# Ledger of designs, part 264: peptides against a protein of PDB entry 8BZL

Target 1, 228 residues: chain A of PDB entry 8BZL
Amino acid sequence: SYDRAITVFSPDGHLFQVEYAQEAVKKGSTAVGVRGRDIVVLGVEKKSVAKLQDERTVRKICALDDNVCMAFAGLTADARIVINRARVECQSHRLTVEDPVTVEYITRYIASLKQRYTQSNGRRPFGISALIVGFDFDGTPRLYQTDPSGTYHAWKANAIGRGAKSVREFLEKNYTDEAIETDDLTIKLVIKALLEVVQSGGKNIELAVMRRDQSLKILNPEEIEKYV
Target 2, 242 residues: chain B of PDB entry 8BZL
Amino acid sequence: SRRYDSRTTIFSPEGRLYQVEYAMEAIGHAGTCLGILANDGVLLAAERRNIHKLLDEVFFSEKIYKLNEDMACSVAGITSDANVLTNELRLIAQRYLLQYQEPIPCEQLVTALCDIKQAYTQFGGKRPFGVSLLYIGWDKHYGFQLYQSDPSGNYGGWKATCIGNNSAAAVSMLKQDYKEGEMTLKSALALAIKVLNKTMDVSKLSAEKVEIATLTRENGKTVIRVLKQKEVEQLIKKHEEE

## One batch from the design tools (peptide; made by RFdiffusion4, then SolubleMPNN)

Design b1_p24_8_s4 (from b1_p24_8, 11 letters changed)
Fold by OpenDDE base, seed 1:
Structure b1_p24_8_s4 (fold): chain B 228 residues (1-228), chain C 242 residues (1-242), chain A 24 residues (1-24)
Amino acid sequence: as target 1 above (228 residues)
Amino acid sequence: as target 2 above (242 residues)
Amino acid sequence: SAEEEEIRRRIEKEGEEWVKEVLE
């Protein structure tokens, strides 16, 4: 039974555990990333926080470093492990290379980590996809996406999680140079994209913005409503 | 060929970790534990199921464990797993104290254990812990805190929550009666008794079947106190009179 | 697929047995 080896090839060449991990991602809350001209924006669907739950502990957007942030879809506990490892790497890079990581570098690191967990017989894949955004030291905005397999690509815009298909379809139609001409328009694009799958307006959206040479800013609900 | 230990948690075709879900199911059959955060303190209340008259040490708290001077936890699930995890929590807290000469922040302790739990869901030859925990604590960063963690390694902060048997019903009741920003420890204790009275399948709530611990601040120090049986009796009596 | 269903059934069965073992 090929099933006992955590991640093995099926007779048809499939890595079922990776595919099943991708299914776990599809059940996750929707996350959207958009690269603007001088801005990167992450938006995440807020699951209805249980009335008695502290919202602080339910963050789906996190900083990896001053110049990089990440949103994820899938298993929160798995994501925490990846985030912690990535943060350590970002700090290590600053100490050893004396420069912040490039967005591509940290994405590749995360991707490699994920890939290793798909190849080790003693480990299951991470049940997460991630959108990684930030600025390189030269000021170039970047957006990358990773999946449970460890594959990664650069994107102009992308989405992961439950509503990803609908959001991507929206972005494919509406992502134009005009739509990202300004920071505000870029933010508006992300909000509009999320609203394709989120029924209740700005209250159920978490939005993070990173501008060139600026720290990650999480928008409050009132700020989000201004764009709606 | 090292036979991969069949106990490894793997994804189902639908992307579910059934071993984690089954661990959570096992916890659902455990005694009820609830936590309530108040403005002036935080409490744990737990169902006591094992009333063995022959237990030499009256374990004043079967399900509530002191972790350090600033934190306590309650456990629902497999006792042996609980013992391992509570011991690990104590070790983590102690190591931090030794290293930094200050108590570990509450969330950091919770996270450290959750990373261990997560690892037991991802590495071969490991099974998930069949344990959920409620954590109460105080630190200088966030004051009084209540956390819940599950076998997956997920955790969250709560104003009030419940784990174990009839936890869903308990949570529903807590949602109805919990007044955010206005909760005193006294009111929280009353609420705990109210919820336990309804969620425990006992016709009459008795003090022998309920353990309650409170965490407060007195003179700049954290005080963790397990309520005496007489105090619990008084709380029950007060509830019956209302 | 039939293979996926078999895997699911096995996982479910193993899980049920584990729960029984723990509850017992």
Scores: peptide ipSAE 0.025, ipTM 0.616, DockQ to the pose 0.407
Fold by OpenDDE base, seed 4:
Structure b1_p24_8_s4 (fold): chain B 228 residues (1-228), chain C 242 residues (1-242), chain A 24 residues (1-24)
Amino acid sequence: as target 1 above (228 residues)
Amino acid sequence: as target 2 above (242 residues)
Amino acid sequence: SAEEEEIRRRIEKEGEEWVKEVLE
């Protein structure tokens, strides 16, 4: 059946479904990523956990592999699909290539997946942007962003979601070599950046830290408050 | 070919998936279903709308489905969609058991179905399932659990929640009356009756209009039990006396 | 744009029709 291409060019050359997917991302909770010298940090705005909701099931930061983690903004269900596919690819890569994926590799994989959903008949774009951070096997910290279109770029720092503009403006002003000189300063930078858009301090922030040669660590609220 | 295109879930200019929202709207008109997590068990309580006198009371569950020995679910929405999804849940659980020789973890089963739901929101020629589900279960990882999933493929764990008609009001009542750490299955049952009595558009709550299932652990085994009508009547009576 | 509005209207209309079909 000739499923009509859902994502088509407008007369003006716009892919409206991609643009609209980007609007879905803008409605998502804010996520921020910062690359330090020997650390990568992801922070996300915690949705106000509904009273009686289990916080465990509302995670916006997830590991893709031991050396890569991802935060996203937009449709949670869409994100889960991307995460699962990425995890499978990470494991497959380890088995076939005998090395963990580079952060760029897995980002490119995710980006390619997203791009295919913008071009394939009978598919809508993913309504997510992602911040992908981690370490390459050579110990180089990396931060990438990908959007619904399947584009991706490397960043020193970036933000996605509803507060992304304000957070980016903050990062543009405050991201300096001095501000990331230490791991603690880098973490502090992320927290400060999120506090530009998150109300009520550290209780509404989820923070994940990956240091060189260390596993992903999700900070508890008490640990976050030490930086605030 | 053109007819399939009209059913494809597409983003609005505002980034909304209207077909998903409309599916959720349809669920809002369905019978009320409650889930409550207790320290010693978890329960589902659902409104029964289709009362037929000729139905065998002993085996009749309209809204509550056993998935495996450790999990059950309740549905709000389109019955046909619910049947498809509940069958899929059973198949997923069975395949897992065969593959791993252990019961599927509760969250993993929920997630597997949610991925299917999500797919029906993304692929052409598909419409979202017009069903929300509450899942109750026990596993060795997290003990007693309660989950909710919606047509988008989103899910969450809950201590107490409600789907279907008047769900917002029910959730508000649950928020007020749910006592963290002190909830026994007995108290949860009482709370379920209390909330249903207020949220169902009936003058008097009757046992024939309510289905309740409990999930407990006895001697290291999960026990899923649908309460008998007489048991539900007793719960209603106790509530009326308070 | 006029095109965006048309798309929105179409989606809304299709949604309304779907809701009617499902609830009836």
Scores: peptide ipSAE 0.023, ipTM 0.618, DockQ to the pose 0.385
Fold by OpenDDE base, seed 2:
Structure b1_p24_8_s4 (fold): chain B 228 residues (1-228), chain C 242 residues (1-242), chain A 24 residues (1-24)
Amino acid sequence: as target 1 above (228 residues)
Amino acid sequence: as target 2 above (242 residues)
Amino acid sequence: SAEEEEIRRRIEKEGEEWVKEVLE
């Protein structure tokens, strides 16, 4: 019966299902995003993959399009739905408008999707926050963050998930123009930020880099260790 | 054709729409927004609560949105709901402009959105929007205008009003200090600062925590301007010296 | 009113589309 309102206001004006979805995000693995001058970097905490698990199947960073990628924290199954819809929208936009989406556009799309799930009967909010990074067609690097409520903002740097508070505190202290002066420094900043909450060093970090006019590159563990 | 049960917002035995009332309660916890109508302009003043160092300052305003060349709004309540509604306002205004080759009258835009809000209280099993809006605008019919709308879809025109946190206290202060027929934009700005200083739960009012936009007419054109931080600082300083 | 009906239809249509998207 899809007729039941799942997300309703409490007497004190709270949307508990949205707040609980935020709690689901807080239980998720930490993700961090940083916008550099000509680079955007996403980093995610890697949980110990079971020996028999294919590492390729546990990716928390995914491309939405050639110019946009996303990391998320929270419910993986929920994220899959959002990612798929976002990918379809990116392709649709390319076909209809003949240009790739702006990072803001696709962020707004995702945000709107999330918001609708907070207001529709028979639906619960998505239990995910996302960091969306990429380049606009003019070559401007962008970083956006979305939450289960459907809010979104542009950021220089941000973090989501269980370690987000500590990572954000680190970024607030260490994000400077000097710290992002080069691509390598920007990557280093992300790694250092994640190391605030990741115990086992570089081996437990997934890192993705997108440079201007380049596709998403996921760094291998050896490449990450070079920055540690 | 599954008709969604419209039971999300229903009447209580006492005849109350609790979901609407609860939405209004949510708005009461939001940052304060003021609107003041003057003879020579209209303004919005909004509390900025979320000052994050890492935010990208690309946005025109956190709480004040330009709707078209002749109108702006401020929002109190759930940000995601606000984004949806402000986008809808822009779309309505654009469609009107395309259809009639003139800007939408202010009240018509407000009414159009209010109908949507009302529908979400009655149809489709949707929850109310947890957002109140203040609208400022100019049109050839009524000149400078200030409107307020709430989650129920009700709206009204105002000389001065407030939504969000401590709105009742703010409205009381506005009633005391608002001089009908004699309000200049300059005096309205001063009044806005005075009221915000008293209603915001801050020890000291700072320019970083206040957004102000003015709407004026210059050479037969509407000008919507967000005050620079320095200008807001000057207003605060002037208030502190009085 | 015709306008209310249009809004209602829009809401219903959006709802149906969403349900379809979630179930498919």
Scores: peptide ipSAE 0.014, ipTM 0.499, DockQ to the pose 0.044

Design b1_p24_8_s4 (from b1_p24_8, 11 letters changed)
Fold by OpenDDE base, seed 5:
Structure b1_p24_8_s4 (fold): chain B 228 residues (1-228), chain C 242 residues (1-242), chain A 24 residues (1-24)
Amino acid sequence: as target 1 above (228 residues)
Amino acid sequence: as target 2 above (242 residues)
Amino acid sequence: SAEEEEIRRRIEKEGEEWVKEVLE
């Protein structure tokens, strides 16, 4: 059966390993990204941190550079590899080009990396989708999404993981210019979107905000509750 | 080259990595290992299954390995895989020390090994390591630390955790009895004995079947010590009297 | 903290170098 092979085409033209990697993503915790006017917001479903687990070691939102951050759904160990390579590329770009990467550039880099792992013999696809947000040097907020296949697209808002369908449906209905008119409204939109699939309110949400010319800020639970 | 493709860890139709899950299952049958973080130290407690009278007492431990002056680990799973990984940990730590002239931070060492584990789940011709590890350590950044890693390359920091046989039950007991912010090394040792007594598939806990190591700070230096059998006996006796 | 971030960067760099060494 072709499904037992490395990433090869089936007789009907399917890359089963890529499709199955997508299924791994669907089992991941939900992540949502929203592009506002002068803000980008990432929200992630907090798995109930097991009592006695150090929350510091459970991060689903990470900075790739000062102007770019990423959330992911799927295999955490796979994500770590992608994050590390992306960070190196961001630093390399700063050194060689003397400017920070654009969000599109680093997304394309990540996408290309993923794609190579779908084509290389003896490798399986990465079991992750990613939401990549940040600001270009000109101050334009950006949101991109990548999947295990190595495809990428720009979005106004998107979601990945187990609750992605419900969150996307919510965003499709509620993402308006009015809903993102202010930073606070944009944050509220993300929280509301996550609450479609997350039980027990703000305690189970990790939220990160990046404003123009500001560093990534991870909101604490108390700050999140102010928006709920 | 083509014959190795059959050994590649691949996704199931449901998005599962069965080879990783099977490795975790194998670990579930291994001897129990506990880790507990205290305010004044951190400990590992491990089940000793192979009691050979001819084992040279000079060995640090059967299941507990010193990695460097500031870190130790315990292993649950395939012994041969454990040996490879513990050796790699030592090499990583040594290379870092040589390069930066300071000890490797605890989490960095854990992450480096976890990336290796992950690679063995993604690249052709390789199988996952059938090993979970508990790491204890001290560094200047976070002080005393306890980490757990699994065959997938995932890891996490813990106040207390368990791997191996009956780990789920052990974790439940730890959750119940662990007092956050009030845990002394003495109380942690008592808790370790309590949990092992209930989770080990033995009728009666004996000191010969338990290995315990503590990591403390004395005069600005890390001290890693394996408890003597007599010390473990005293801990067991105290538990039986409570 | 800035120190934590530096540690993180070092971890990431070492991880990348290892990945390159193992994968390339």
Scores: peptide ipSAE 0.005, ipTM 0.579, DockQ to the pose 0.018; fails the geometry check

## One batch from the design tools (peptide; made by RFdiffusion4, then SolubleMPNN)

Design b1_p25_1_s1 (from b1_p25_1, 10 letters changed)
Fold by OpenDDE base, seed 5:
Structure b1_p25_1_s1 (fold): chain B 228 residues (1-228), chain C 242 residues (1-242), chain A 25 residues (1-25)
Amino acid sequence: as target 1 above (228 residues)
Amino acid sequence: as target 2 above (242 residues)
Amino acid sequence: SAAAERAAERMYQEGAGASEIPDPP
C-alpha cells in the first residue's frame, strides 16, 4: 500500500516534504504584497502569455471575497484547490456569523488547511505560498503570508516565489511611511519592487489594488505603464 | 532522484512532481489532437490511429466525445483513463443541469474535472491520469470556447492549441498562421488540415485517419457535428490543390 | 525532455484558472 505516511520526520527532525514543497514555491513566479495606509497592493510576475492563450484564464491574483484577495507562488492547480476552499469558507462565514471574514481569520483557515496536509497520511503538502490582503470591518488594511507548512504571519510588505529574496531586500530598504503616504506611491513601490526581478518592464507585471471600501481592481497594462 | 520517481506523487528535493511530468511525457506519444477557435464556431481535429477494419462498431468518433448539448472534448493519452474522465464530465454536467435547470458553464465543467485531476496528484495511493483534454463549447457567458487541461489539473483557455504527438511543432504552426479576429470556421478547418498534414507521422493525410468535429450555433441552439469522411476528403483535396 | 520541462513550467506558471467563473444562477 503506497498509502504510507508521505510527510514524516527525518532523524534530524525535518519534514522533507514540506521543505521540498517550499522549493516548489521558489520555482513559481514572483509575487509581492504591500500594505499602504488605505490600500493594499498585490503584484505578480506575468510571464509572457503564450500568443494563442486566452489571458482571461491566466490569473494569479484571485478574490476570495469582496474584502479579501490572494496571490500565490508555486503549483497552480494546488492554488486553485486552496482558493476554492477559502471562497467556500468566506461564504459560510457570512451565512453563519453574518459578517465577512477578517483577513486574519481566512489566513488562519488557509494555514490550518495547509498544516493538515502536512500531517495527514496519504496527502502531500500544498506546493504553494500565498499573500493574502484585504480590509477588516474596521477598515484596517492587512497583509498576511502563508507557506506550505501552514505557518502564517502579518506583514507590512513581503514577497514570495523565485525572486522573493531580491524583492524583500528592496522592500526592507524602501518601505517607509513616506513611501506609502499615498495610494499612488504605494502602487509605485510595488512596481519598483517587482522590477528588481522582472525583465522587460511593465508588460510582464500583473497588478491588483484594493482600496478601502472598494472592490478588487486589476490594473490594465496602460495603467501600469503610468507608474513605470 | 529515482526514489521519488517510483512512489506516490510526492515532491522531489527540487520541488518537482515527477509522476505528473511522466504522465505528461506519456501524452506526448499519443495521437495528435488540435483545437481551433473561430468567430463563428470551434473545432476539434484528432488523429485516428486505430483503424481496425474488423471493428464491428463503426465508432464515428474514437477520440471526440460529446459531453452535453453544448460541449465536446478530445483526448490524448491512456484510453481507459480517458473513458473514466469523459464519463465523469458527463455526470458533472448532468448533475448541474438537474440542480440548476441550466447547462453548466464551459469553464465550470473544465474546472470540476481539473480539481479531480489535481486530487489524483495530491492524495496517496493515486496516480495522475495519463490524459490531456481539449474542450470545445458554447455558453451564454463567453460564447465559443476552447480549453486545454493536463494531468496536473492545470487548464487554460486558447484560441488554438494542440496536444499529443508533435504538439510543439503544431503549436508553432498555429502561432504563425492563426489570424486573430479574422478566423472563420472555414479557415479554421483549412488550418487544421494544414497542421495535421505536417504533424502527423503519415506519408499522406487521409480522411480515414482524421476525425473532425465542429461546434456551431444555429437558430439559438448549439450544433455539434462530426464531419463525414467525404467532407474531410474534400478538405484534404482542397489543401493539396493550394 | 523539453516537453517535460515545458510541462513542469506550466504547472507553476499557468494561471490558476480561477477566472471569474460565473456564479451558478
Scores: peptide ipSAE 0.101, ipTM 0.684, DockQ to the pose 0.778
Fold by OpenDDE base, seed 3:
Structure b1_p25_1_s1 (fold): chain B 228 residues (1-228), chain C 242 residues (1-242), chain A 25 residues (1-25)
Amino acid sequence: as target 1 above (228 residues)
Amino acid sequence: as target 2 above (242 residues)
Amino acid sequence: SAAAERAAERMYQEGAGASEIPDPP
């Protein structure tokens, strides 16, 4: 009976729809984020694009603003809604506050949006987790993760989606100050982490890099292969 | 598993949206629709299932809808849902045109509808639309385009794709015969007939059971044309001779 | 059906479709 009300507490104190939304996230392709010294890197498992599909329309890493980008795992249509809302908020903030959002601010906005969908009657939770990376106005690189519950935390490195456990275990072992000493090493770390779960090497990885005072750069397959 | 099937689209314990999956299953029983992108145009071909002899109005296009001067769509699924969504597409396109004095980019129109579809999978008291759409269009940004959307509110761009009955078999045939970069509209039409002939549950393909629309550019203008029955007959005849 | 399952898998795999749609003029 409790599963029929959109999001209600079970007698045991569980929000089943939130837990089930987290299961939906685990069905998504793996995404990884790493914060370097002066770089943030997002990597996503690129499943082989179906023959005859236009790759242009298959994006898992999206810019929210000039200084913030997001990768997600879970329901793609749900992610699009969150991305659009976040983009509007980023623009609104620029207009009202005359400064770009901090990575924490926009993460909190997304988290609050998700939380509202766990508490509002007639709405199911978003079936997505997100890795949000970028630079604050002071040039500090940031990485945040948010889940269907609307919780968020800052990370040095994290992973979401189907292979997240294996990727996180790899990152826990291999994320050191030495491993992120340079931008190139940071990129290599992300690629190596994804290769724990991605078959067929660099061809099945989408990689995005944001450096201080630079726009989001999506690496082409040839650029990725240089790091493999 | 059955308890999650009843009311609002909610997650199952396994993280599945069964109401969306069931809507997709319903579309699998609908008439076949296919789209093919060519270098010089894009086409939709759709199966006509309900040829009721007593229908007074011969709907020239039962499954293919003109959305604006630069876009058309075909629908597989629940007809009533299709009518609502196609009307919404037209309204979105018109509002954009009025606001910006330019036609809406193809992907923006697709995305706008997909956001509506997604909302019907997330908000209580709503069921998913039992409809998948193929969109054909032209814009100044990407030229000729083909998109597919489903009840989840997901969409993608395609060189060729199929929805509805026997869509998997149709897609397999398209993958085999589609020549990337070499597809002309003429060859695309022939391919469409070939695929429909094999995927439609009919003993013999007839022009009365097939709708075909082409979108081309002539003198800097988009031309959307529904093929006449005689033209479709000629395409079928040509296929039978090969 | 296998087709429905493949369609369901696409719900998680296909992109959020944020092509660089040019800003409206």
Scores: peptide ipSAE 0.108, ipTM 0.700, DockQ to the pose 0.723
Fold by OpenDDE base, seed 1:
Structure b1_p25_1_s1 (fold): chain B 228 residues (1-228), chain C 242 residues (1-242), chain A 25 residues (1-25)
Amino acid sequence: as target 1 above (228 residues)
Amino acid sequence: as target 2 above (242 residues)
Amino acid sequence: SAAAERAAERMYQEGAGASEIPDPP
């Protein structure tokens, strides 16, 4: 039956729909995440907002809770579904446990959601990867990455989307304790990493920072240019 | 390769959803719809293709639908799909009003429908809706708003945009002529006529072939008005004189 | 087609719009 989207194993043990969903992620704009000492930074490739598009509605970095934010690469509509469910879970956790989620907890929730869509009859995988950053209650900065399969890992730095390979290669070479010694240096590292794949400098970058005990801050273009 | 074309909710090897792309292609052949945001209002302009003199029901609007007191939409694509989605929009808006005793915010209504559209791209046994929508509205949070949504369940806010036939050309013209921060509803109406005149495959634009609705605020209330044929004729005449 | 390519591009490039939706009252 052509109507049943079933993620099934190939004879060689591959889940093709998951692999193809990973290819969908590669079509997405590049996102980068870096964990500093007392800061987490997300950067995304800002394609020139089409003339006449409202920039308010073109956000690739979303708050999940006061202490957690997410960037994604891949299908935007799929990402919205994941974000909404994650937000509901964050609020539910606050009500039931009386504490904010840990970054790991919400990552695991998102990962589990994605995994279920790889195993549920009549569903296709989510065509998104996500970088999830934030602070645990103890003030520890965290960065996690999830993919369409529902796998997740903790990272010091990572990238997703079309330019992810080049950005990761840059981060592997340049992520040092010295490079993240200060908040400003950490921000600079993210910008430099994105500039490996983004043309025309800081105007095509959206940058978000979360500092310890502070809310998510989206930097304006002028603030970004100070780091370029 | 063709195996992925027939299944509604699977990725291609390249990470594409072909059924969604094909739905969007089908919309490209539908009648043109324009939306323009102004400082003092927002408008929809739509092409009327089927002028059958034998239609007994003078539907005031073939392609523009009132959703609630504060929102309207226009549709490009499969008419039956459009009817289902516009009805769903009305139901969502009504349920929200009943639950919260206030009108649904514009973006929330758009998002709710877009989540439905997205689901039809991800759940088996479903095909994408062959419909794109333009939404106009007012709410207390953001004032006048214009949104566009497509079969993928993606949406965005716009100052001006177009869906349907020759939408790319229309968008290009809008980009050239739209003046940010200086757009009045009057100038927006003139711009809509200008764009439609160039993008519709008609030798002469006539009022019978164009439907226009405006959304304004009067005395703290939203007013959604479909322009009368005579008003549209006047706009066309004015454009021809310029 | 050029339309299909534009369609595909839009699926991946636009924002989720989820960050600024006001909470229900």
Scores: peptide ipSAE 0.100, ipTM 0.687, DockQ to the pose 0.766

Design b1_p25_1_s1 (from b1_p25_1, 10 letters changed)
Fold by OpenDDE base, seed 4:
Structure b1_p25_1_s1 (fold): chain B 228 residues (1-228), chain C 242 residues (1-242), chain A 25 residues (1-25)
Amino acid sequence: as target 1 above (228 residues)
Amino acid sequence: as target 2 above (242 residues)
Amino acid sequence: SAAAERAAERMYQEGAGASEIPDPP
């Protein structure tokens, strides 16, 4: 019965459920990723945590492994499923291959997972896009983006979610070799990019930084304010 | 709009999951459930709507379920769905205990159920669960905890929150009166009564219409206790005198 | 409805709760 085929081609060749999942992504908070020379930076629009909510449980930037982090835009519950599967794969890879995943590898895994949910009967697409950043074992910084369709590409800088268009336009104008010459400048670039869509300054930004051979660092609001 | 309303949980052209939204709307008509985190404990307070005078068995709790020795939950929404989910919570907790010889961390139990809820929003032939839950618990990692989950499979930790009927008004009152870092279980109980008295569509709050459970630590053990009707009456009386 | 919109917003705003759940021992 057609009732099981959630994602089908339209007569004009569109996968409407994939397109609509992309619309779901646009409802998500804005995330930005920038690859520097020796740094990768993720920034996310932090909507004011509801009064009485535990901030510990409000995370938009997640570690997938020691060398890989992900930010997402779209359905939070969908994102959790993807994150969990990615984490399992990262650990499995370490056990079986005895090396950490490359950023491309785990991105491809996530992309393949998403793609399967676009072809599987009785499954809707994931309502998320992701920015995946990290370092390969050779110390190369990487940034990838994946969408609900399961497509993925490598980027120097990109944005997803509600304000993504404005942020991308900013990055297209301001991402230069000079703008990423230092770690601090790279961080500043991300903050400035987010400020295009985020009202009220550094308090509404979550920022994560990963440097070569260093663990993910989530910047506190005071640290963010130093860059504003 | 109507074409997406009746089918398997699919995205609307605007990227909305209407079946999940409708499940959440259904919960909005359910009895009120409150959760409040204190320094020395955590509580659930729930509206009891089904007072069958002819029920011989004083159902200890219609809406509050013990999950294990360290956790309890309250439910708002479809009772049958709630029964399925609470049973699943118990099974997950038991399986974990058997596997690791330790009680499941509170957030892990919540997450495990939320993954199930999410799956029912993503897989065809299934409808979302028409249930929101409040979870209270203690573990060695984070101490006393309060969580909320909804039909989407989303969850969050809270200091105080409300689900079900008039939840928005209840949350507003909690925001006004909750004192971070200074909340005792005693003050939390008083706050729960205050909020329920204002949010329940009843002329007078009575102990028969309210279920309250507390979770505390005594001698290194978690104690989950459903308050007796007399204790609830005393809390109501105290509130009326203030 | 305003309630449905609020519900929809919650689906997108709340964090993925990636609390570092300590690895099971």
Scores: peptide ipSAE 0.097, ipTM 0.679, DockQ to the pose 0.740

